Peptides against a protein of PDB entry 7PB4. Designs and how they scored, part 38

Target 1, 105 residues: chain A of PDB entry 7PB4
Amino acid sequence: KMLNIKEYKEKLLSTLGEFLEDHFPLPDRSVKKKKKNIQESSVNLITLHEMLEILINRLFDVPHDPYVKISDSFWPPYVELLLRNGIALRHPEDPTRIRLEAFHQ
Target 2, 218 residues: chain B of PDB entry 7PB4
Amino acid sequence: DALQMAVGYFEKGPIKASQNKDKTLEKHLKTVENVAWKNGLASEEIDILLNIALSGKFGNAVNTRILKCMIPATVISEDSVVKAVSWLCVGKCSGSTKVLFYRWLVAMFDFIDRKEQINLLYGFFFASLQDDALCPYVCHLLYLLTKKENVKPFRVRKLLDLQAKMGMQPHLQALLSLYKFFAPALISVSLPVRKKIYFKNSENLWKTALLAVKQRNR

## One batch from the design tools (peptide; aimed at target 1 Y8 L12 F19 L20)

Design b2_p11_6_s2 (made by RFdiffusion4, then SolubleMPNN; from b2_p11_6, 8 letters changed)
Fold by OpenDDE base, seed 5:
Structure b2_p11_6_s2 (fold): chain B 105 residues (1-105), chain C 218 residues (1-218), chain A 11 residues (1-11)
Amino acid sequence: as target 1 above (105 residues)
Amino acid sequence: as target 2 above (218 residues)
Amino acid sequence: MLRLMIEELLL
């Protein structure tokens, strides 16, 4: 039974990953490094899949404080997508923190 | 030149020590407006000013005026649009600025140098259909962007649900008709045969300016 | 669809 749940979770994660890559890919940073010194901090943006994994893991690992701090690696359109669709919620007192919505309440 | 000084002012921000901050701001804003409406702006100037208008660095009145004068001399960089969409999602601009941006994006669509990255944003634009204020303009944008590969069963369901919620809106009917054209098997509903596609404010604020740009680049 | 997929993943 436990092995079957793990395999099912892995399959769901894989299917979700493919869907997210197909429909919500990161824009190609064809930022031609024109050498002008604007420290556009080359912050590597994470995928929407990776963002969701972080949120899911936080919910399971720390259920009493399921909030994740929004980093510079979080692409703003992804954050907005999750919030707008009710997939994530902002912390009521700290707008820099988000959690996955508890869909089962 | 005066334009470079004005752009530099907006980029660097107001110098703290100026007693006449408002007069200086107005002077530079008028400089940008005058050049943009007469000659258009270079792609680099649009890149800077568009991001400033959406970043929340200035007040809504200033941001609105900057955005209204984002008129290209030749082309708009696709990268500027991608960055602009990112700023739009940060939520530091007003709802009216968001509406104005989508109106601008539709109006300037043909002047954007490339569409590959904008096409990748299809899902984000589609998600914005849920905003009643944005919906008419997003439908128009999606009408311009939609390809056969974008027409998926889940998007069809969402459009039909939206139609059930808001009724038979002309802009939504236009998009649904395009979806039915690409994938007739996904849309069993009979759509009214509209001879004329109608989008809200098809006559944009920039009509005269864009005609002048097209004439100068011929 | 995305929400449903996430809901299924969380179950």
Scores: peptide ipSAE 0.041, ipTM 0.804, DockQ to the pose 0.346
OpenDDE base, seeds 1, 2, 3, 4: peptide ipSAE 0.040, 0.040, 0.037, 0.041; ipTM 0.798, 0.796, 0.791, 0.800; seeds 2, 3, 4 fail the geometry check

Design b2_p11_6_s3 (made by RFdiffusion4, then SolubleMPNN; from b2_p11_6, 8 letters changed)
Fold by OpenDDE base, seed 4:
Structure b2_p11_6_s3 (fold): chain B 105 residues (1-105), chain C 218 residues (1-218), chain A 11 residues (1-11)
Amino acid sequence: as target 1 above (105 residues)
Amino acid sequence: as target 2 above (218 residues)
Amino acid sequence: MLRELIEELLL
């Protein structure tokens, strides 16, 4: 039973990944790093798929504290997309933490 | 150069030691405004100042004035627009600043050097249609960006749902008409054949400046 | 659609 849920989760995440890559890709940062000394922190942005995977995993692994801290790897448009569509919620006391909304509550 | 000093002031922030911070800020702001309206700004100056206006570093009044003078001498970098959209999502700017940005983006659309990365933001702009204050300007932006590949059944449903909620808005009808043009099979609803597409005149704030830019770049 | 897809993932 648990194996079947995990496989189903992986299949759903894969299907979601294709959709998210097609419709919500990361902007290509490939434009020439002119050495302007702005330490654009070499923070690798994660995909929307990876962000959702983190949120889903946190909800399953730590259901009593399902919040994930927003890191510099979280692209702000993705965070806003999740919040605006009611997919994620900010922590009421800490706006730097977000959780996946429990749709079945 | 006075402009470089002004841009540098906004970039680095006010030096703590200045007794007359407000007078210094106003001086530099007027310098930027004067150059922008007279000659336009270089792409690099727009990159810096646009990010400042949207970052929440200064008050809403200052941010609004900076954003109003984001007039290009020649081109706007696509990267500046992508960064600006990121700042809008951080939530440090006012709703009025967001509206002004979308008006600016529509007005300056032809002066953006490339559209490839902006086209990748299509889904994010589409998600902003639910904001009643942004909706007219986002519809206009989407009208400029929409390709056949963007017209999907789920987006058609969302536009029709939005029309059911908000009524038959001219800007929404314009976007739906474009969707029907690209994918007639997805839109069974008879749309009124409007001969003229009417968007809110986003250009009104910059009309004179844009004419001057077009004349200088001929 | 995205919400619906995520709802299916949580189910």
Scores: peptide ipSAE 0.060, ipTM 0.775, DockQ to the pose 0.343
OpenDDE base, seeds 1, 2, 3, 5: peptide ipSAE 0.056, 0.042, 0.047, 0.055; ipTM 0.785, 0.768, 0.755, 0.767; seeds 1, 2 fail the geometry check

Design b2_p11_6_s4 (made by RFdiffusion4, then SolubleMPNN; from b2_p11_6, 5 letters changed)
Fold by OpenDDE base, seed 4:
Structure b2_p11_6_s4 (fold): chain B 105 residues (1-105), chain C 218 residues (1-218), chain A 11 residues (1-11)
Amino acid sequence: as target 1 above (105 residues)
Amino acid sequence: as target 2 above (218 residues)
Amino acid sequence: MLRLMVQELLE
């Protein structure tokens, strides 16, 4: 039974990943490296899938403080997407922190 | 060049503690406005100023004025739009600025050099339909962006739900009609055959400017 | 849909 649940979750994650890639891909930063030293913040943006994984893991690992600090790797449209869809919530006192919404309530 | 100095001022901030910061700001803002309405702005200038207007670096009044003068001389870079959408999501700009941006984006849509990356933002724009203030303009934008591949059952459901909530809005009907065109099997509801799709184009702040740009590029 | 998918992952 546990194996089936794990496999099911893996399948769900895979399906979710495909959905996210299809409908919410990262923009291609293939902006031609024109030489201007614009410190292109070499910050690698994470995928929405990875962002969700981080949020899910935090919820399970630290349920009493399930908030994740928004890093530079968090693409703002992804954050907004999660917030608008009620998937994530901002910390009431610290807008730089977000948590996965507790769907079991 | 006066324009370069003005753009530099907004980009780098005030260099000198000028005794009259407000006068200097106004001077540079007027310079940008004058050039933009007279000749349009280069893509690079729009890139810089658009980001500034949406970043929350300046007050709402200044941001609004900058955004209103984002008139291209020739083209707008798609990258500028992608960056702008990112800034909108950071939440440092006012609701009115967001509305103005979407109005601007619709108005300037034909002047954007490429659409590939903007098309990838389809899902993000669609998610913004739930904002009542943005909805009319987002519908118009989606009407311009929608491809057959974007018409999915879940989006149809969302549009119908939105219609149920907000009533039959002309902008929603226009988008739904397009969806029905691409995927008639997904929309069983009889849509009123509107011969003319009327998006609130009546108050295009840039109508005169756009005409001038088109005339210069002929 | 996204919310539902995430919800299903969390049940």
Scores: peptide ipSAE 0.395, ipTM 0.868, DockQ to the pose 0.348
OpenDDE base, seeds 1, 2, 3, 5: peptide ipSAE 0.389, 0.391, 0.327, 0.392; ipTM 0.866, 0.867, 0.856, 0.868

Design b2_p11_7 (made by RFdiffusion4)
Pose (drawn by RFdiffusion4):
Structure b2_p11_7 (pose): chain A 91 residues (1-28, 43-105), chain B 212 residues (1-189, 196-218), chain P 11 residues (1-11)
Amino acid sequence: KMLNIKEYKEKLLSTLGEFLEDHFPLPDVNLITLHEMLEILINRLFDVPHDPYVKISDSFWPPYVELLLRNGIALRHPEDPTRIRLEAFHQ
Amino acid sequence: DALQMAVGYFEKGPIKASQNKDKTLEKHLKTVENVAWKNGLASEEIDILLNIALSGKFGNAVNTRILKCMIPATVISEDSVVKAVSWLCVGKCSGSTKVLFYRWLVAMFDFIDRKEQINLLYGFFFASLQDDALCPYVCHLLYLLTKKENVKPFRVRKLLDLQAKMGMQPHLQALLSLYKFFAPALISVKIYFKNSENLWKTALLAVKQRNR
Amino acid sequence: SVLFQKIEELL
């Protein structure tokens, strides 16, 4: 069961990365890829389940933040505009 | 054959400025509906015309008439439905066309050969609940399509939030009752749906439904 | 839409 989940996870991640690079590229400060942004969000969601918010730095491309906000993937902090969290789809 | 000429004409897409082209389009569309309302269309023709209508090609009236004449002689391929959901996801489709398509998918539900690959698109179907124009028809579709495996906690939570936003709507209540039946531990809380008139009820489709 | 679905499946 564990190995099956692992194979599925790795296949989903690789295909997701390819899809992101194909459909959501950077334009050319130092910006990070959308993949790294999603990785930071996923890591913070499970590492700190009581505060899954990550600060928005200059490396976050505003179009990526707005893309994640429009599609229900990322959520804004009720008071702090510089923080965003990942939607807890698992619950 | 008389119908294949119209299928090919619609596959060629819209043509130049109209000198006599309006009459030609009308003749081809009349031929298709006559065949559809007399004895029905085959699976291949339906696969072609449904996806042509749900694409950006041709105006709204042509797509509406094509959708209203999408009556199967036998069965409907599921792959055609999958391509139709993909064309919906493209977004170059009219709202009224989307409503008509969901109505058609609800009406033609028992004439799809397989429904497992269609159930695999449960997420795309569920995401359309945000749109309050598609909400009742999407709810009617999900009432038919929902299995036990589809009742995930996230969806229950989002459906409860949507109930709180819109109120206890009949279609929302029916879908929530189905979710309760399938997963009572995740939440506490088929049949009549408004605007569920079968627009595609021909006589032969009726005898096939009774034979079903 | 596809992105949302992949993320939902991932989580």

Design b2_p11_7_s1 (made by RFdiffusion4, then SolubleMPNN; from b2_p11_7, 5 letters changed)
Fold by OpenDDE base, seed 4:
Structure b2_p11_7_s1 (fold): chain B 105 residues (1-105), chain C 218 residues (1-218), chain A 11 residues (1-11)
Amino acid sequence: as target 1 above (105 residues)
Amino acid sequence: as target 2 above (218 residues)
Amino acid sequence: MELRLLIEELL
């Protein structure tokens, strides 16, 4: 039973990966870091695929608290995309936490 | 320079110790407005001020005034637009500020130096079509951005569903007509041949300023 | 909705 869930998860993530990379890529930050002293926190943004992987993993690993804390690596447009499409939900008491919406409930 | 002091004030925020915070803010805001409407702003000044206007650092009235004077001297950096879209998604700006931003983005579209990164945001803009207040301006933006590669069956379905919900809106018809042009096989529906594409005149707020910018850069 | 539908189809 657990093997089927992992395989299903991997297949889901693999199938989503190509679509998400093609249609929702990260903006290329490669424009010249002119050393303006704005500590643009060198926070590496994660892909939408990686974000979904984190959310899916949390749902499976900790089903009683399936919420993930939004980090600085979470690109705000991705968070908004997930929320607006009903893929993720904010925690009712903590807007800094989001969970994957259970589609099969 | 008075402009540099004004930009620096907005960037650093109000110094806590000033007894007359409102007068100082108004002075700097007027300085930015005067320079922007007279000469336009440098790309670096727009980068700073645009982020401030969308970050929620100041009240809606101040943010609206800053955003209204985001008039380029020459060009707007694509990076400034990408950052601005990120701020819109953080949710610290009002709905009216979001509408004003999309109006601004459409009005200033030709002054943006590059479009490669903005084109990568196509999916995010498309997702904003569901917002009734944004929809007219997002349709106009998508009309400017849409390439053949963006026209997919799922997006066609979403546009048709939106048309079924909202009715035959001129801005939605304009976008659908462009989709049909790129992919006629995906759109079997007969679209009325409108000779003139009518978007809401997003440029009305900046029309005079944009004419002046175009004249200075000839 | 599109991404949701895609996820729902995959889920």
Scores: peptide ipSAE 0.047, ipTM 0.798, DockQ to the pose 0.237
OpenDDE base, seeds 1, 2, 3, 5: peptide ipSAE 0.051, 0.043, 0.050, 0.051; ipTM 0.813, 0.765, 0.808, 0.819; seeds 1, 2, 3, 5 fail the geometry check

Design b2_p11_7_s2 (made by RFdiffusion4, then SolubleMPNN; from b2_p11_7, 5 letters changed)
Fold by OpenDDE base, seed 5:
Structure b2_p11_7_s2 (fold): chain B 105 residues (1-105), chain C 218 residues (1-218), chain A 11 residues (1-11)
Amino acid sequence: as target 1 above (105 residues)
Amino acid sequence: as target 2 above (218 residues)
Amino acid sequence: MTLRLLIEELL
């Protein structure tokens, strides 16, 4: 039974990955490094898939504090996408933290 | 150059020690406004100032004035638009600034040098349709961006649901008509044959300025 | 399938 749940989760994550890559790809960082010293922190943006995976894992691993801190690797449009679609919620007291919405309530 | 000094002021921010901060700010803002409306701005100047306007570095009044004068001399860099969309989502700008940005984006659409990266943001823009204040302008933007590959069953469903909620809005009807054109099998509903596509504020704030830019670049 | 539906299936 547990093996089937893990395999099912992996299959769902794979299907989600393909969907997210097709419909919500990251913009090409073809920002030509023109050397001007604007510390555009070369922070590697994570994919929407990776962001959701982090949020899902946090919900399952730490259900009493399911919030994830928004890092510089979180592309702001993705954060906004999740919030606007009711997929994620901001922490009521700390707007830098988000959680997955419990869709089954 | 007065413009370079003004742009540099906004980029570096106000020098802490100036007693006349507001007068200096107003002077530089007027310089940018005057050049932008007369000649347009270079792509590099737009890149800097557009991001400043959306970053929340200055107050809403200043940001609004900067955004209103983001008029190109020739082209706008697609990268500037992508960065601007990113800043828009950080939540440091007002709702009115967001509306103004989408109006600007629609107005300046033809002056953006490339569309490949903007097209990748299609899903993001589509998700913004649920915002009642943004919806008319987002529909217009999506009307400009939509290709056959973007017309998916789930998006059709969302548009029909939105129509059920909001009623038969002209901007939504325009987008649905385009969707039906690309994928008639996905939209069984008879759409009224509107001879004229109507988008809210089809006359943009920049109409006169953009005509002048087009005339200078001919 | 919408992004929301896909996520709901994962939760």
Scores: peptide ipSAE 0.075, ipTM 0.774, DockQ to the pose 0.321
OpenDDE base, seeds 1, 2, 3, 4: peptide ipSAE 0.045, 0.046, 0.037, 0.057; ipTM 0.799, 0.826, 0.552, 0.536; seeds 1, 2, 3, 4 fail the geometry check

Design b2_p11_7_s3 (made by RFdiffusion4, then SolubleMPNN; from b2_p11_7, 4 letters changed)
Fold by OpenDDE base, seed 2:
Structure b2_p11_7_s3 (fold): chain B 105 residues (1-105), chain C 218 residues (1-218), chain A 11 residues (1-11)
Amino acid sequence: as target 1 above (105 residues)
Amino acid sequence: as target 2 above (218 residues)
Amino acid sequence: MTLRQMIEELL
């Protein structure tokens, strides 16, 4: 049973990955703003695919606390995309945490 | 201010108790339209109203009218555009609203304060090329956004496939010519040397308003 | 097809 869930998860992530790479590519990592002085931490933004992977992994790995903390690597428009489409939900008490919704029905 | 009351109405939504909801909506919509066409809207007003127009909070007719009056007084915030694009992905807006949005985005492109985050949405816009109704306007937008780093082999293949499917469309040829300029090694196909790039005139809806905005900001 | 619909079909 667990092996089937892992294989299903991998297949799901692979299929989603192909679609999301074609339609929702990474924001070009090239925002290395060479600005001199201010330690603008070049936060590496993650793909929508990587966001979904994190959310799916958290749901499977920690089903009793399926919430992921939004990091600076989460591009806000993609977070809003997930939330507005009902793919993810914010934690009711902590707006910095989100979970995958589609699997809790 | 009448405009602030109108924007507040659209933001908060109709108060349930008003018997004359349609008349109130029309009054506020006319207020927004009048100010937008006479003076333009502040960036904050565009941020709120553009988000509302694409959220599906109101009917298609109202959303279309709001979107048509998204005329800046000075600038449009890039953040407003990014938020708007996020709503396009939700699919709550009609096909006609999507077309109108891309037309608006092309028409207002020079009034957007920054382009860095919009350039990050390049791939999203590129995926929208597959929609036949959007394709002419998306090609125009991509023509404005495309940098050398955006010209990748997979995108070249997709454009050539679209050309094979749709034929030698002027808007596709314009974009392909730009791609060939940045990466000539990726495009082996001989493109007809078109002296003039022809896009559908998306600006026609706002031509008079845009001239007025440019004159006020001189 | 919305992103949600696509994900729902894959899920």
Scores: peptide ipSAE 0.134, ipTM 0.614, DockQ to the pose 0.138
OpenDDE base, seeds 1, 3, 4, 5: peptide ipSAE 0.118, 0.158, 0.201, 0.113; ipTM 0.600, 0.667, 0.700, 0.609; seeds 3, 4, 5 fail the geometry check

Design b2_p11_7_s4 (made by RFdiffusion4, then SolubleMPNN; from b2_p11_7, 5 letters changed)
Fold by OpenDDE base, seed 3:
Structure b2_p11_7_s4 (fold): chain B 105 residues (1-105), chain C 218 residues (1-218), chain A 11 residues (1-11)
Amino acid sequence: as target 1 above (105 residues)
Amino acid sequence: as target 2 above (218 residues)
Amino acid sequence: MTLRLMIEELL
């Protein structure tokens, strides 16, 4: 049973990876415009693939609390894409937490 | 204000019990249309109405009318555009609405306050090139967005494959010429030196409105 | 194909 879940997870992530690489590539980190003074914290944004991977992993690792806290590495447009597509849901009491939608209920 | 009441109606949705739902809807649509074409809409009003038009809350006819009157008074917020693109991914809007949105986005491109987040959606727009109905407008949008860092080998291959499939389309040639400018080593194919970039600008539904916006903001 | 449909097909 566990092997089948792991294989399924890997297949899902692999297939999503190919699609996301083609359609949602990494935001090019390179626009470090040297604006001098404002310590804009160089928060490394994660890919949509990495975001989905985090959500999927949390669902499998902690099924009773499958929520992930939105960090500064979560690009807001990707969060909105996941929420609006019904791929993710916000926690009802904590809008800073999101979970993968349970498609099989 | 009549406009605030109209925007509020679309935001909250129709009250279940009203016998005259269609008349009320039409009244509010006309209010929005009249203000938008005369004066333009505030960025906040565009944010609300654009989101509604693409959310699938109303029928295609209503959504089309709302989208056609998304004319700014001054600027459009980049956040509003990002939200709108997120709705395109949901698939609740019709193909005609998607086409209209890309036409709108190209037409209003200069009025969007910032481009940093829109540039990060480059891959999403590029994926839409495979849709024959969207391709002309997406090529135009990509022509406006493309930077050197966006020109990658896999995108070059996809554009050449599209050209092989669709032939030498003017909009595709324009985008390929820009790609060749940024990365000449990736495009070995001799592109005809077209001195004039031809996008279908003649079909801009907002030509008169855009002139009026530019005159008001001088 | 929408991102949702792809995920739904995989999930």
Scores: peptide ipSAE 0.059, ipTM 0.580, DockQ to the pose 0.206
OpenDDE base, seeds 1, 2, 4, 5: peptide ipSAE 0.040, 0.044, 0.040, 0.047; ipTM 0.729, 0.544, 0.537, 0.587; seeds 1, 4, 5 fail the geometry check

Design b2_p11_8 (made by RFdiffusion4)
Pose (drawn by RFdiffusion4):
Structure b2_p11_8 (pose): chain A 91 residues (1-28, 43-105), chain B 212 residues (1-189, 196-218), chain P 11 residues (1-11)
Amino acid sequence: KMLNIKEYKEKLLSTLGEFLEDHFPLPDVNLITLHEMLEILINRLFDVPHDPYVKISDSFWPPYVELLLRNGIALRHPEDPTRIRLEAFHQ
Amino acid sequence: DALQMAVGYFEKGPIKASQNKDKTLEKHLKTVENVAWKNGLASEEIDILLNIALSGKFGNAVNTRILKCMIPATVISEDSVVKAVSWLCVGKCSGSTKVLFYRWLVAMFDFIDRKEQINLLYGFFFASLQDDALCPYVCHLLYLLTKKENVKPFRVRKLLDLQAKMGMQPHLQALLSLYKFFAPALISVKIYFKNSENLWKTALLAVKQRNR
Amino acid sequence: EAVLYQMVEEL
């Protein structure tokens, strides 16, 4: 069961990365890829379940943040505009 | 054959400015509906015309008439439905066309050969609940399509939030009752749906439904 | 964007 989940996870991640690079590229400060942004969000969601918010730095491309906000992937902090969290789809 | 000429004409897409082209389009569309309302269309022709109508090609009236004449002689391929859902995800489709498609998918539900691949699009179907114009028809579709495996906690939470936003709507209550039946531990809380009149009820489709 | 949402949801 564990190995099957692992194989599925790795396949989903690789295909997701390819899809992101194909459909959501950077334009050309130092910006990070959308993949790294999603990785930071996923890591913070499970590492700190009581505060899954990450600060928005200058490396976050505003179009990516807005994209994640429009599609129900990322959620804004009720009071602090510089923080965003990942939607907890698992619950 | 008389119908294949119209299928090819619609596959060629819209043509130049109209000198006599309006009459030609009308003749081809009349031929298709006559065949559809007399004895029905085959799976291949349906696969072609449904996806042509759900694409950005042709105006709204042509797509509406094509959708209203999408009556199967036998069965409907599920891959056609998958491609139709992909065309809805493209976004170049009219709202009224989307409503008509969901009504058609509800009406033609028992005439799709397989429904597993369609159930695999449960997520795309569920995401359309945000749109309050598609909400009743999407709820009617999900009432038919929902299996036990589809009742995930996230969807229950989002459906409860939508209930709180819109109120206890009949279609939302029916879908929530189905979810309660399938997963009572995730939440506490088929049949009549408004605007569920079968627009595609020909006589032969009726005899096939009764034979079903 | 819908595909992305679905893939992220599955993940």

Design b2_p11_8_s1 (made by RFdiffusion4, then SolubleMPNN; from b2_p11_8, 6 letters changed; failed a check: a repeat of another design)
Amino acid sequence: MLELRLMIEEL

Design b2_p11_8_s2 (made by RFdiffusion4, then SolubleMPNN; from b2_p11_8, 7 letters changed)
Fold by OpenDDE base, seed 5:
Structure b2_p11_8_s2 (fold): chain B 105 residues (1-105), chain C 218 residues (1-218), chain A 11 residues (1-11)
Amino acid sequence: as target 1 above (105 residues)
Amino acid sequence: as target 2 above (218 residues)
Amino acid sequence: SMQLRLLIEEL
């Protein structure tokens, strides 16, 4: 049973990867390093695929607390996309935490 | 320069010690408004002020006024638009500000220096079609952005579902007609042959200003 | 699986 869940998870993630890259790519950081010292924190944004992987992993690994803290690596459009479409849900008491909802139906 | 001082004020924020914070704010806002409507703003000034308007740093009234005066002297940086879309998704701006932004984006579309990164945001804009307040303006934006490669079966289905929900809206019909042009096999439904494409607020708030900008850059 | 994909496709 557990092996089937891992395989299913991997298959799900692999199938989603190509789709997400094609339709929801990260914008190219053509941040021309103009040297002005504005600490635009060079936060490495993760892909939507990686974000979903984190959420799925948390759901399976810690089902009693399936919430993930939103980091600076989470691109705000991705967070909004997941929330708006009911794929993710904000923690009722902590808006900085989100969980994957799609697997609870 | 008065404009540089005004932009610097918005960027750095109000200096804590001023008893007349509101008067100072209004002075700088009027400076930006006056320059923007007379001469337009440099791409760097738009980059700074656009992000400020959408970041929620100031109140909705101030943000609305800043956004209304985002008139380019020459070009708008694509990077500024990408950053702006990111701020819209943070949820610190009002619904009215979001509507105004999409109106602005449509109005200023030809002044954006590049479209490659904006085209990558196609899916995000398409997802915003479900917002009834945004839908007319998003349809117009998508009409400007849509290429054959964007016309997918799932998007066709979503547009048809949206039409079933909202009825035969002119802006939605315009977008569906474009989709049918690129991929006739995906849309079996007969679309009414509309000779005139109609988008809500085809006369944008910036029409006069944009005409003046085009005349100065000739 | 299909539901998440459909949801993402509906995004």
Scores: peptide ipSAE 0.037, ipTM 0.790, DockQ to the pose 0.087
OpenDDE base, seeds 1, 2, 3, 4: peptide ipSAE 0.036, 0.035, 0.036, 0.039; ipTM 0.792, 0.795, 0.782, 0.785; seeds 1, 2, 3, 4 fail the geometry check

